# Ledger of designs, part 29: peptides against a protein of PDB entry 9IZ0

Target 1, 345 residues: chain A of PDB entry 9IZ0
Amino acid sequence: ITCLGSNGHTYKQLVKGGNDDLRQDAVMEQVFEQVNGFLRSYRKTSQRNLSMRTYKVIPLALKTGVIEWVQDTIPLGEYLDSAHKVYHPKEWSLSTCRKLIAEKQMEDLETRLKVYDLVCRHYRPVFRHFFLESYADPVQWFTTQTNYARSTAVASVLGHVLGLGDRHGQNILIDKTSGEVIHIDLGIAFEQGKKLPVPECVPFRLTRDVVDGMGITGVEGVFRRCMEFTLETLRREEDSLLSVLEVLRYDPLFSWLISPLRRMKKQKMQLENFNQPESGNITTDASRDPKIQRNNVSGESEAERAILKVRQKLSSTLSVEASVGELIRIAQDPSYLALMFCGWS

## One batch from the design tools (peptide; made by RFdiffusion4, then SolubleMPNN)

Design b1_p9_7_s1 (from b1_p9_7, 6 letters changed)
Fold by OpenDDE base, seed 5:
Structure b1_p9_7_s1 (fold): chain B 345 residues (1-345), chain A 9 residues (1-9)
Amino acid sequence: as target 1 above (345 residues)
Amino acid sequence: SILEEKKKL
């Protein structure tokens, strides 16, 4: 829809309806606005304009709402698929790479590592070309690449602390003007990504293309330093952040668990990648509910466990530098990345 | 070109 504002400006908005709960996105955007307040209060983060880019979400009913249309953006995955065909036309297609990883999903770690390495040799990173192509002026190129590394650092720390999942290339937008990242579809939080059919085992998305966009310094430049300053700010504001999360504990509309519908949707998408198109009418007789013992873990006990995990991630037991160093190591470790869903890279 | 200098960095 297009709305005329009281200021005489026209605003494009996305009306979303269906089975996705927009209240989860709206709540996470409110948490990001509070964190942006903390980042503005500290000199080390404020002087670098560190922020999580936000968008407006207005829930209208249980399953409907209005989302701000973020102008001048592109999904990371859309850019990467188009750029890879241009810069590496002799390499494997994304569909071939996904198929090879999916075919080995049930195999041991050694077999999955061999296939992941093979795919990496035949599908090289290209995201550096976004900045080289889009910005002719050297100052604008350097500024936008710096903004990308800064915004990715904030999103990586905050995504780890809040346990954000489902960070595939279609859920990360790039602002074509600023180079900043915008995270969308926030309905998998508080480590509920570990409850997916293929568990998420990395703290945040730091794939080869995410690193290639940081330029020649990779993770060892602006990115690492901005992760350190962001984590330092979140540790100082631990009590303030936990107080915001405690308000959500008593919100009857907030879900601390992945919805069964969202889990089933992800399971179907994984099974469809295993089935070659044999045109068999699988009438999914939904009547065999396996007795998943509803361990009646009250929603309160899941909220308490989620808040405890946030507190543990903000622990000062390790230095900021040591904690960030370990997060960057794990997020790039082939032994973790080879275990991810075939659509992750 | 500015693009060739950027390819050497």
Scores: peptide ipSAE 0.000, ipTM 0.283, DockQ to the pose 0.016
Fold by OpenDDE base, seed 4:
Parts: sequence; C-alpha cells; structure tokens
Structure b1_p9_7_s1 (fold): chain B 345 residues (1-345), chain A 9 residues (1-9)
Amino acid sequence: as target 1 above (345 residues)
Amino acid sequence: SILEEKKKL
C-alpha cells in the first residue's frame, strides 16, 4: 500500500497478514530502540553513530499489521545471487550449492565439511562488488563500506545477545544509500533458531560474503572494534536491558517460543529451498502432523531461561576483546557453517 | 520471504 503522510509525502508500506506475528517484530524493534538509546549514551559508540537500524512495525491484529517499506534497500541474498551470476558465471548456481549441502544434511560432520569446502571453492564471495559498483566516489565507497561494517557489528552483537535466528540473506537488507544492514523478520529470537529443522549454530551471520563486504581488512578492522564497543555498551547497560526484557516476560501477547505453526512454515520454506520442484507431483501428505506435544512449559519458564541466557551472554567473565574474538571465531568456523542452511555465502 | 510479499502488494 501507499500511504499519504500528514507531511504530504507518500510512504510505501507492506501490509502483512497470515501466520506472521508482527507483534514479535514490533517488540524486537522496541528493544532495538532502547539499545540505540544506550549506544547514543556512551562516547565510544555515539562517536561512531553505532545503531541497530530499525523499521516501523504497526500490528493491526493478532496476525496482521503494517510494516514500513524501507526504501532503497535490497536483500543481501538477492544481491549476492545476482552478483555471483555476473562476476562468477562459470561457478555453481546457488541451487546446485543448496542441493549438495542438502544431500549431505544427515551425514557426519566430516562429510558435511567436505561438501561445504567443495561448495565454497565453487561459489566465491562477491559482496565486495556491492560497494565498488554502487559508489564510484572513493569517499562514498569508504563511508558506505564503513557504515556496513559498523552496522553489521551492532547487528551481530545484538543478534547474538538476543539470540536472533533466521538470519538468512533474505532477512538482511542492505541500504543502498548508507551501506547499513537492516534486519527483518524478527520472529525467531532467544535462540529459538536452534529449534528449526536445520538448527542455527552460529551466534550471528558472518559468512564469507558478509566478510567480503568489509573490504581488505575483513573482520580485523572497523567490524571487530565496533563489536567490542557495542558489547562494552551492552555489558554496562545489562540491568537496563534485562529490565526491558522483564517487561516482555509479563506481556501475555509476547511468545518466548517459536509457535508450532511458525516452525512448520519455516520448515516448509527450508524444504522448498532445498527442493527446487522438478515438475513431479509433490503429494503433500499433510497427514504427518507430528504430534508436537505441547510440553506445557509455562511461558514464564521459557522467559526466565531466555533472560538468563541473555545475562550469560553479557557476562564480564571474559574481556570484551576475548568475547568478541570468540564470537567472530565461532561465526566463521567451518564446523558450524557446514551445518547451516546457507553457510557458504 | 517478507520481501516476496512486499513485491506482491
């Protein structure tokens, strides 16, 4: 839809309906705005304009709402698929890579590492080209690449701390004007991504293409330092952040668990992304509803576990530098990335 | 994808 604002400007908006609980997105955006407040309060983060990019979510009903259309954005995955076809036309298709990973999904780690390495050799990083193509002026190029690295660092720390899941290339937008990342579809949080059919094993998305966009310094430049400053800020504001999350504990509308319906939808989407339908009759034998025993784990006990896990991630037991170093290591570890749905790009 | 829904509306 297009809405006319009271300022006379037209705003494109997305009306979303169906099984997506936009209240979860709206709540996570509110948490991000609070975190942005913390980032503005500290000199080290404020001087770098560190923020989680947000978008407006207006829930209208239980399963319907309006989402801000973020102008001048492209999904990371849409850019990467297009750029790989341009820069590496002789490499494997994304479909081929997905198929090979899927065929080995039930195999041991050694076999999965071998196929991941094979895919990586036949699907090389291209995200550096986003900045080279989009910004002919060296100052704009440097500024936007810096903004990308900063924005990715904030999103990586915050995504880890809040346990944001479903961080695939279609849920990460790139702002073509600023180079900043915008995370969308926030409906998998508090490590519920580990409950997906393909469990999320990395703290945040730091795949080869995500790193390639940081330029020649990769993670060892702006990105690492901005992660450190972000984590330092979140550790200082631990009580404030936990207090914000405690408010959500008492929200009867907030789901600390992935809904069975959302889990099934994400399962179907994962399976559909592995199976390009050749024109064979997929008899959707809808009859295998796994009796997901609703373990009557009180929503309160799940909230408590989630908040405890956030507190554990903010622990000062390790230095900020050591904690960030370990997060970066794990996020880039082939032993984790080989287990992911799309760990190669 | 939210964006595939965004392209349909």
Scores: peptide ipSAE 0.000, ipTM 0.374, DockQ to the pose 0.059
Fold by OpenDDE base, seed 3:
Structure b1_p9_7_s1 (fold): chain B 345 residues (1-345), chain A 9 residues (1-9)
Amino acid sequence: as target 1 above (345 residues)
Amino acid sequence: SILEEKKKL
């Protein structure tokens, strides 16, 4: 929809309806705004304008809401698919790569690693070209690439700490003006990505293209340093962050668990990327509304486990540098990336 | 903030 604001400006808005629970998105955006407050309070993060980019989410009902249409953005996955066709026209198509990974999804790690390596050799990173194409001015190019690395670092730390899942290329927008990343569809948080049909086993998205956008220094430049400063800030504000999350423990509208419906939707999206003819009459017997007795007791226990896991991720047992180093290592490890969903690459 | 309002309840 297009709305005219009281300021006379026209705003595009996305109305989501049906099966998308925007309440989780709205809650996560509020957590991000609190974290942005912490990032503004500390010199090391404030001097770099470190923030999680947010968008406005207005939940209207259980399954409907209005989302701010972030202007001047492109989904990372949309850009990458287009750019690969331009810069690497002799390489494999994204559909071919996804098919090969997916055909081996039930195989052992060694087989999955071989397929992942094969795909990587036939589908090379291109995301550097986003900055080279979009910015003719060298100062603007450098600024936007720096903003990309900074925003990706904040999103990576915060995504790890909050256990943000479902970070595929369509759920990450790139702001064409600033180069910043905007994470959308925040309904998989608190490690619930591990409960997907293909478990998410990386702390955040740090694929080859995500690294390629950081320029010649890759992760060892602005990105690593900004992850360190972000994690240092979150460790200092641990009690404040945990106190924000404790409020959600008693929120009857917040779901600490991935819904069965969302799991099924993700499973279908994983299958629809295969041109397998629908031979399965999954009679969606929509008539069994399982009385999900949301046993409040089960929700509280999941909230407690989630908060405990956040506290564990903020532990000072390791230095900030050691913790960030290990997170970057795991997020780039082929042994983890080869286990991801075929649409993750 | 809905979170700040809920902290006051």
Scores: peptide ipSAE 0.006, ipTM 0.373, DockQ to the pose 0.021
Fold by OpenDDE base, seed 1:
Structure b1_p9_7_s1 (fold): chain B 345 residues (1-345), chain A 9 residues (1-9)
Amino acid sequence: as target 1 above (345 residues)
Amino acid sequence: SILEEKKKL
C-alpha cells in the first residue's frame, strides 16, 4: 500500500497478513534501537558509526501489521541469483545446488560435506560485483564496501547474541545507497532456529558470498575489528541489554517459542516456493490453527532460559578477540554449513 | 518471505 504522510510525502508500506507474528519483529527492532543507543555511547563503535539498520514495524493484530518499505534495497539472494547468472553462466543454477543438498539432507556428515564441496566448486561467489557495478567512483566504492563490512559485523554479533535464525538470502536486504545490510523477518530468535526440522547450527550467516562482499581482506579487515568492538560494547552494556530483555519476559504477547506447526511450515514453504514456476493461487486455507492454550508457566521458563543464554554469550571468560575468532571460525566451517537447510543458500 | 509478499503487492 502507499500512504500519504502528514508531511505530504508518500510512503510505501507492506501490509503483511499471514502466519508470522509481526509483534516478534517489532520487539526485535526495539531491542536493536536500544543496542544502537549503546553503540552510539561507546567511543570505539560511535567513531565508526556502527549500527544495526532498523525498519518500522506496526503490529495491528496477532498475525497482521504494517511494515516499512525499505527504499533503495535489494534482497541479497535476489542479487546473488542474478549476478551468478551473469558472471558464471556455465555454472550450476541455484535450484540445482539446492536440489543436490536436499537429496542428501538425511545422509551422514561425510556425504553432506562432499555434496557441499561439489556445490561450492560449481557455484562460485559473486557478491564483490555488487560494489564494483554500483559504485564507479573509487571513494564511493571503498565507503560502501566498508559500510557493508561494518553493518554485517554488527548484525553478526547481534544475530549470535540474540540467537537470530532464518538468515537466508531473502531475509537480508542490501541498501543500494549505503551498502549496509538490513535484516528482516525476525520471527526466529533466541536459538529457535535449532528447533527447525533441519536445525540451524551456525551463529550467523557468513557464507562465501557474504565474505566476498568484504573485498580482498575478507573477514580479517574491517569485519573482524567491528565484530570485536560491537561485542566489547555489548559486554560493557550487559546489564542494560538484559534489562531490555526482562521487559519482554513479562510481555504476554511476546512468543519465546516457535510453534511446531510454524517450524514445519517455514522450511516446507521455502522448498515449495523454489519448485513452482510463477503459476497459480494455491490458497492453502491456513484458517484452522486450533487455539493452543499457551500454558503461561512454559513461556516464563523459556524467557528465563533465553535471557540466561544471552548472558552466557556475553561472558568475559574468553577475550573479545578469542570469542570473535571462534564465532568467525564456526560460521565459515564447512562441517556446519553442509548441515544447513538447502534453502539457507 | 516478506519479500515474496512484497512482490505480490
Scores: peptide ipSAE 0.000, ipTM 0.391, DockQ to the pose 0.063

Design b1_p9_7_s2 (from b1_p9_7, 6 letters changed)
Fold by OpenDDE base, seed 4:
Structure b1_p9_7_s2 (fold): chain B 345 residues (1-345), chain A 9 residues (1-9)
Amino acid sequence: as target 1 above (345 residues)
Amino acid sequence: SIVEERLRL
């Protein structure tokens, strides 16, 4: 929908209707806004304008709401698919890569590493071209690439700390004006991504294309330093962050668990992204409701576990540099990326 | 847009 604002400007808005509870997104955006407060208060982060890009979510009912349409954005995965066809027209299609990874999904790690490496050799990174194409002015190019690395660093730390899941290329928008990343569809948090049929094994998305967008320094430039400053800020504000999360513990509307329905929906979407629609009437007999034993794990126990896990991620047992170094290592480790739905780009 | 699809889905 397009709404006319009281200021006379037209705003495109997205009406979400369906099966996803926008309250989770709205809550996560509120958490991000609080974290943005911490980032503004700390000298090392404020001097770099470090922030998590937020968008407005207005839940209207249990499953309906209005979301701010972020103008001038493109999904990372949409850009990468288009750019890969342009820059690497002789390489494999995204569908071919997905198929090969899917065919080996049930195989051992060694076999999955071999197919991942094969896919990586036939699907090279292209995301550096986003900045080269979009910004003819060298100052704009450098600024936007820097903003990308900064925003990705903030989102990576926050994504890890809050256990954001479902961080595929279509849930990450790129702002074409600023180069900043905008994370959308925040309904999988607090490590619930590990409960997906393809479990998330990385702390955040740091695939080869995500790194390629950082330019020649890759992770060793602005990105690493901004992760360090962000994590240092979050460790300093641990009690403040935990207090924000404790408010959510008592919110009867906030689900610390991925709903069985949402899990099944994300499962179906994962499967559909592997299956090209060959016109085979696979009557998926939806009649096999696996008796998901509702282990009535009290929502309180899961909230407590989630908050404990956040606290553990903010632990000062390791230096900021060591912690960030390990996160970057794990996020780039082929042994984890080979297990992911789309770890190659 | 894929944002519209993901926000409709």
Scores: peptide ipSAE 0.000, ipTM 0.411, DockQ to the pose 0.084; fails the geometry check
Fold by OpenDDE base, seed 2:
Structure b1_p9_7_s2 (fold): chain B 345 residues (1-345), chain A 9 residues (1-9)
Amino acid sequence: as target 1 above (345 residues)
Amino acid sequence: SIVEERLRL
């Protein structure tokens, strides 16, 4: 839909109809705006303009809403598939890599590591080319690559702290103007990604292509430092962040659990994405949501567990540097990435 | 925001 704003500008908007509850996205975007307030108030983060990029979500009903169309963006996965065909035309296709990983999904870790290593040797990183292609001016190239590393660092810390799941390449947009990342489809949070058919085992997406986009310094440059400053800010504002999350505890509209229907939909999408290229427009027919009487008692207990997990992730038991170092290690560990749906790119 | 509106309650 294209809407005419009261300012006389036309805005494209995505109307999402289907089985996805946009209320969770809208709530998570509001949590990000509060966190952006903390990042603006703290000298180490404000001096670097650190923020989580947000987008407007207006839920209209249980399964319908309007999402802001973020202009001048591309899904990370779309860019990577296209760029890989251009820069590595003799390497394996994404579909071949997905098939080989899928065929070994039920095998032991050693077998899964062997196939992951094989895929990695036949599908090399290309995301550095995004910055080299898009920006002819060296200052603009350096600025946008820096903005990418900064925004990825903020998103990685927040994604870990809030337990954001389903961080595949189609749920991460790249802003072509700024180089910043925009995370979309926030409907899997508070570690509910561990309950998917393919459990999420990494704290955030830090695959080889995500690192390749940071340039020659990889994670040891702007990225690590910006993760440290972001985590330091969130630890300082722990009580403020927990107070924001406590508001969600009493929200009858917020879902602390992945619905069985959403789990089945993600399972079906995973199985279909093994057989077809990711065309993001799967209109799945309106199967009757069983009126699961939310036993209020189960929702409150899950909210309490989620808030406790956030508090544990903000613990000052380890230094900021040690905590960030461990997160970066786990996020790049082949023993976890080999278990993921698409851990190689 | 729904969060700000509820933090004001």
Scores: peptide ipSAE 0.011, ipTM 0.541, DockQ to the pose 0.021
Fold by OpenDDE base, seed 3:
Formats: C-alpha cells, sequence, structure tokens
Structure b1_p9_7_s2 (fold): chain B 345 residues (1-345), chain A 9 residues (1-9)
C-alpha cells in the first residue's frame, strides 16, 4: 500500500498477513532502538555513527501488521543473483549450486565440505560490484562501502548477541543510498535458528559475498574494528540490555520459541526450491489448529534461558578483540558454512 | 516505546 503522510510525503508500506508474527519484529526493532541509544552514548561508536538500521513495524493483530517499505533498497540475495549472471556468466547458476548442496545435505561433513568447496569454485563472490556500479563518485563509493562495513559489523554483533536466525539473502536489504544493511523478518531470535530443519550453526551471516562487499580489506579494518566497538558498548550496557529483555520475559505477546507453523513454512520453502512447480493442488486442510496450551511456565523458562545466553555472550572472560576474532573465524569457517541450508551461500 | 514505558515502571 502507499500512504500519504501528514507531511505530504508518500510512504510505501507492506501489509503482511497470515503466518508471519510481526510482534516479534516490532519487539526486536524496539530492542534495536534501545541499543542504538547505547551506541550514541559512547564516543567510539557515536563518532562512527554506528547503528542498527531499523524499520517501522506496526502490529495490527496476532498475525497482521503494517511494515515500513524501506525505499531505495534491494534484497542482498536479489542483487547477488543478478550480479553473478552479469559478472560471472560462465559460472554455475544459483539453482545448480543449491541443488548440489542439498543432494548432499544428509551426507557426512567431509562430503558436504567437498561439495561446498566445489560450489565456491564455480560460484565466486560479486558483491564488491554493488559499490563499483552504484557510485561513480570515488568519495561516495568509499563512504557507502564504509557504511556497509560499519552497519554489517553492528548487525553481526547484535545478531550474535540476540541470536538472530534466518539471515538468508532475502532477509537482508541493502540501502542503495547509504550502503547500509537493513535486517528484516526478525521472528527467529534467541538462537531459535538452531531449531530450524537445517540448524543455523554460525553466529551471523559472513559469507564470501558479505566479505566481498567490504572491499580489499575484507573483514580486516573497518568491519573488525566496528564489531569490537559495538561489543565493547554492549558489554558496558549489559545490565541495561538485560533489563530490556526482562521486560519481554513477561510479555504474553512475545514468542521466545519458533512456532511449529513457522518451522513447517521454512521446511516447505526449503523443499519447494528443489521441486519444479508441479501444479499439485495440495489442499492442506489446515483447520485443526492443535490447542497449543502455551503453558506460561514453559515460556518463562525459555525466556530465562535466552537471557542467560545473552549474558554469556556479553561475558568479559575473553577480551573484546579475542571474542570478535573468534566470532569472525566461526562465521567464515567452511566446516560450519557447509552444514548450512543450501540457500545460505 | 512499549519497552521504554515498561522500563519506566
Amino acid sequence: as target 1 above (345 residues)
Amino acid sequence: SIVEERLRL
């Protein structure tokens, strides 16, 4: 929909209905707004304008709401698919790569690593071209690439700390004006991504294309340093952040658990990417909503476990530099990436 | 925000 604001500007908005829990998104956006307050309070983060890009979410009902349509954005996955065809027209198609990875999804780690490495040789990163083709002015190019590395660093730390899942290329937008990343569909948080049919085993998305967008330095320089400053800020504000999360513990509208319906939807999307559209009218009579007696006691125990896990991630047992170094290593480790869903790469 | 309003309580 397009709305006319009281300021005379037109705003596109996405109306989501059905099975997407926009309350989860709205709560996570509020957590990000609080974290952005912390990032503005500290010199090391404020001098770099470090922030998590947010979007407005207005939940209207249990499964319906209005989301701000972030103008001048593109999904990372949409850009990468188009750019790969332009810059590497002789390499494998994304569909071929996905097929090969999923044909081996039930195989051992060694076999999955061999297939992942093979796919990587036939599907090279292209995301550096986003900055090269979008910005003719060298100052604008450098500024937007820097903003990308900074925003990706903030999102990576927050994504790890809050345990954001489902970070596939369609859930990450790139702002074409600023180069900043916008994370969308925040309904998988607090490590519930590990409960997907294919578990997420990386702390955040740091694929070859995500790194390629950082330019010649890759993860070294702006990205690493901005992760360090962000984690330093979150460690200082641990009690403030935990207090924000404790408010959610008693929110009956917040879901600490991934819904069975969302797991099934993700499983179907994982399978439908493999089958050509056989036009089988599977009228799944979804009429038997099992009365999920959400025992309130189970929700509180999951919230407590989630908060404890956030506290553990903010632990000062390791230096900020050591913690960030480990996170960056794990997020790029082929032994973890080869275990991910075929649509992750 | 709902979070800010609850943090003021």
Scores: peptide ipSAE 0.014, ipTM 0.522, DockQ to the pose 0.020
Fold by OpenDDE base, seed 5:
Structure b1_p9_7_s2 (fold): chain B 345 residues (1-345), chain A 9 residues (1-9)
Amino acid sequence: as target 1 above (345 residues)
Amino acid sequence: SIVEERLRL
């Protein structure tokens, strides 16, 4: 829909209705605004304008809400699929790569690593071209690439601390004006990504293309330093951040668990990518309600576990540099990346 | 925000 504001400006809004609960997105955006307050208060982060990019989410009912349309953006995955066809037309298609990884999903780590390495040789990074194509002025090019590395660093730390899942290329937008990342669809948080059919085992998305967008310094430049300053700020504001999360513990409207419906949708999307349309009318008689044993793990017990995990991730047992170094290592480790869902690469 | 309103209580 398009709304006319009281200021005479027109605003595009996405009305989402159906099976997706926007309350989780709205709450996570409010947590990001509080974190942005902490980043503005600390000199090392404020001098670099470090922030998590946010968007407005207004839940209207249990399954209906209004989302701000983020203007001048493109999904990372959409850009990468298009750019790869242009710059590497002799390499494998994304569909071929996904198929090969998917066919080995049930195999051992060694077999999955061999297939992942094979795919990596036939599908090279291209995301550096986003900045080279979009910004003819060298100062704009450098500024936008720097903004990308900064925003990706903030999102990586905050995504790890809050346990954000489902960070595929369609859930990460790139702002074409600033080069900043915008994370959308926040309905998998607090490590619920580990409960997916293919468990998420990396702390955040740091794929080869995410690194290629940082330019010649890769992770060792602006990105690492901005991760360190962000984590230093979050450790200083630990009590403030935990107090924000404790307010959510007693919110009867907030779900600390992935909904069974969202889990089933993800499972179905994973299976539909395997089936070519053989026109088999499998009338799956959906009448067998699997008695989902309501493991009456009280929502309170899962909230408490989530808050304890946030506290553990903010622990000062390791230096900021050591903690960031380990996160970057794990997020790029082929032994973890080869275990991810075929749509992650 | 709902979070800010509840943090002020």
Scores: peptide ipSAE 0.011, ipTM 0.528, DockQ to the pose 0.020

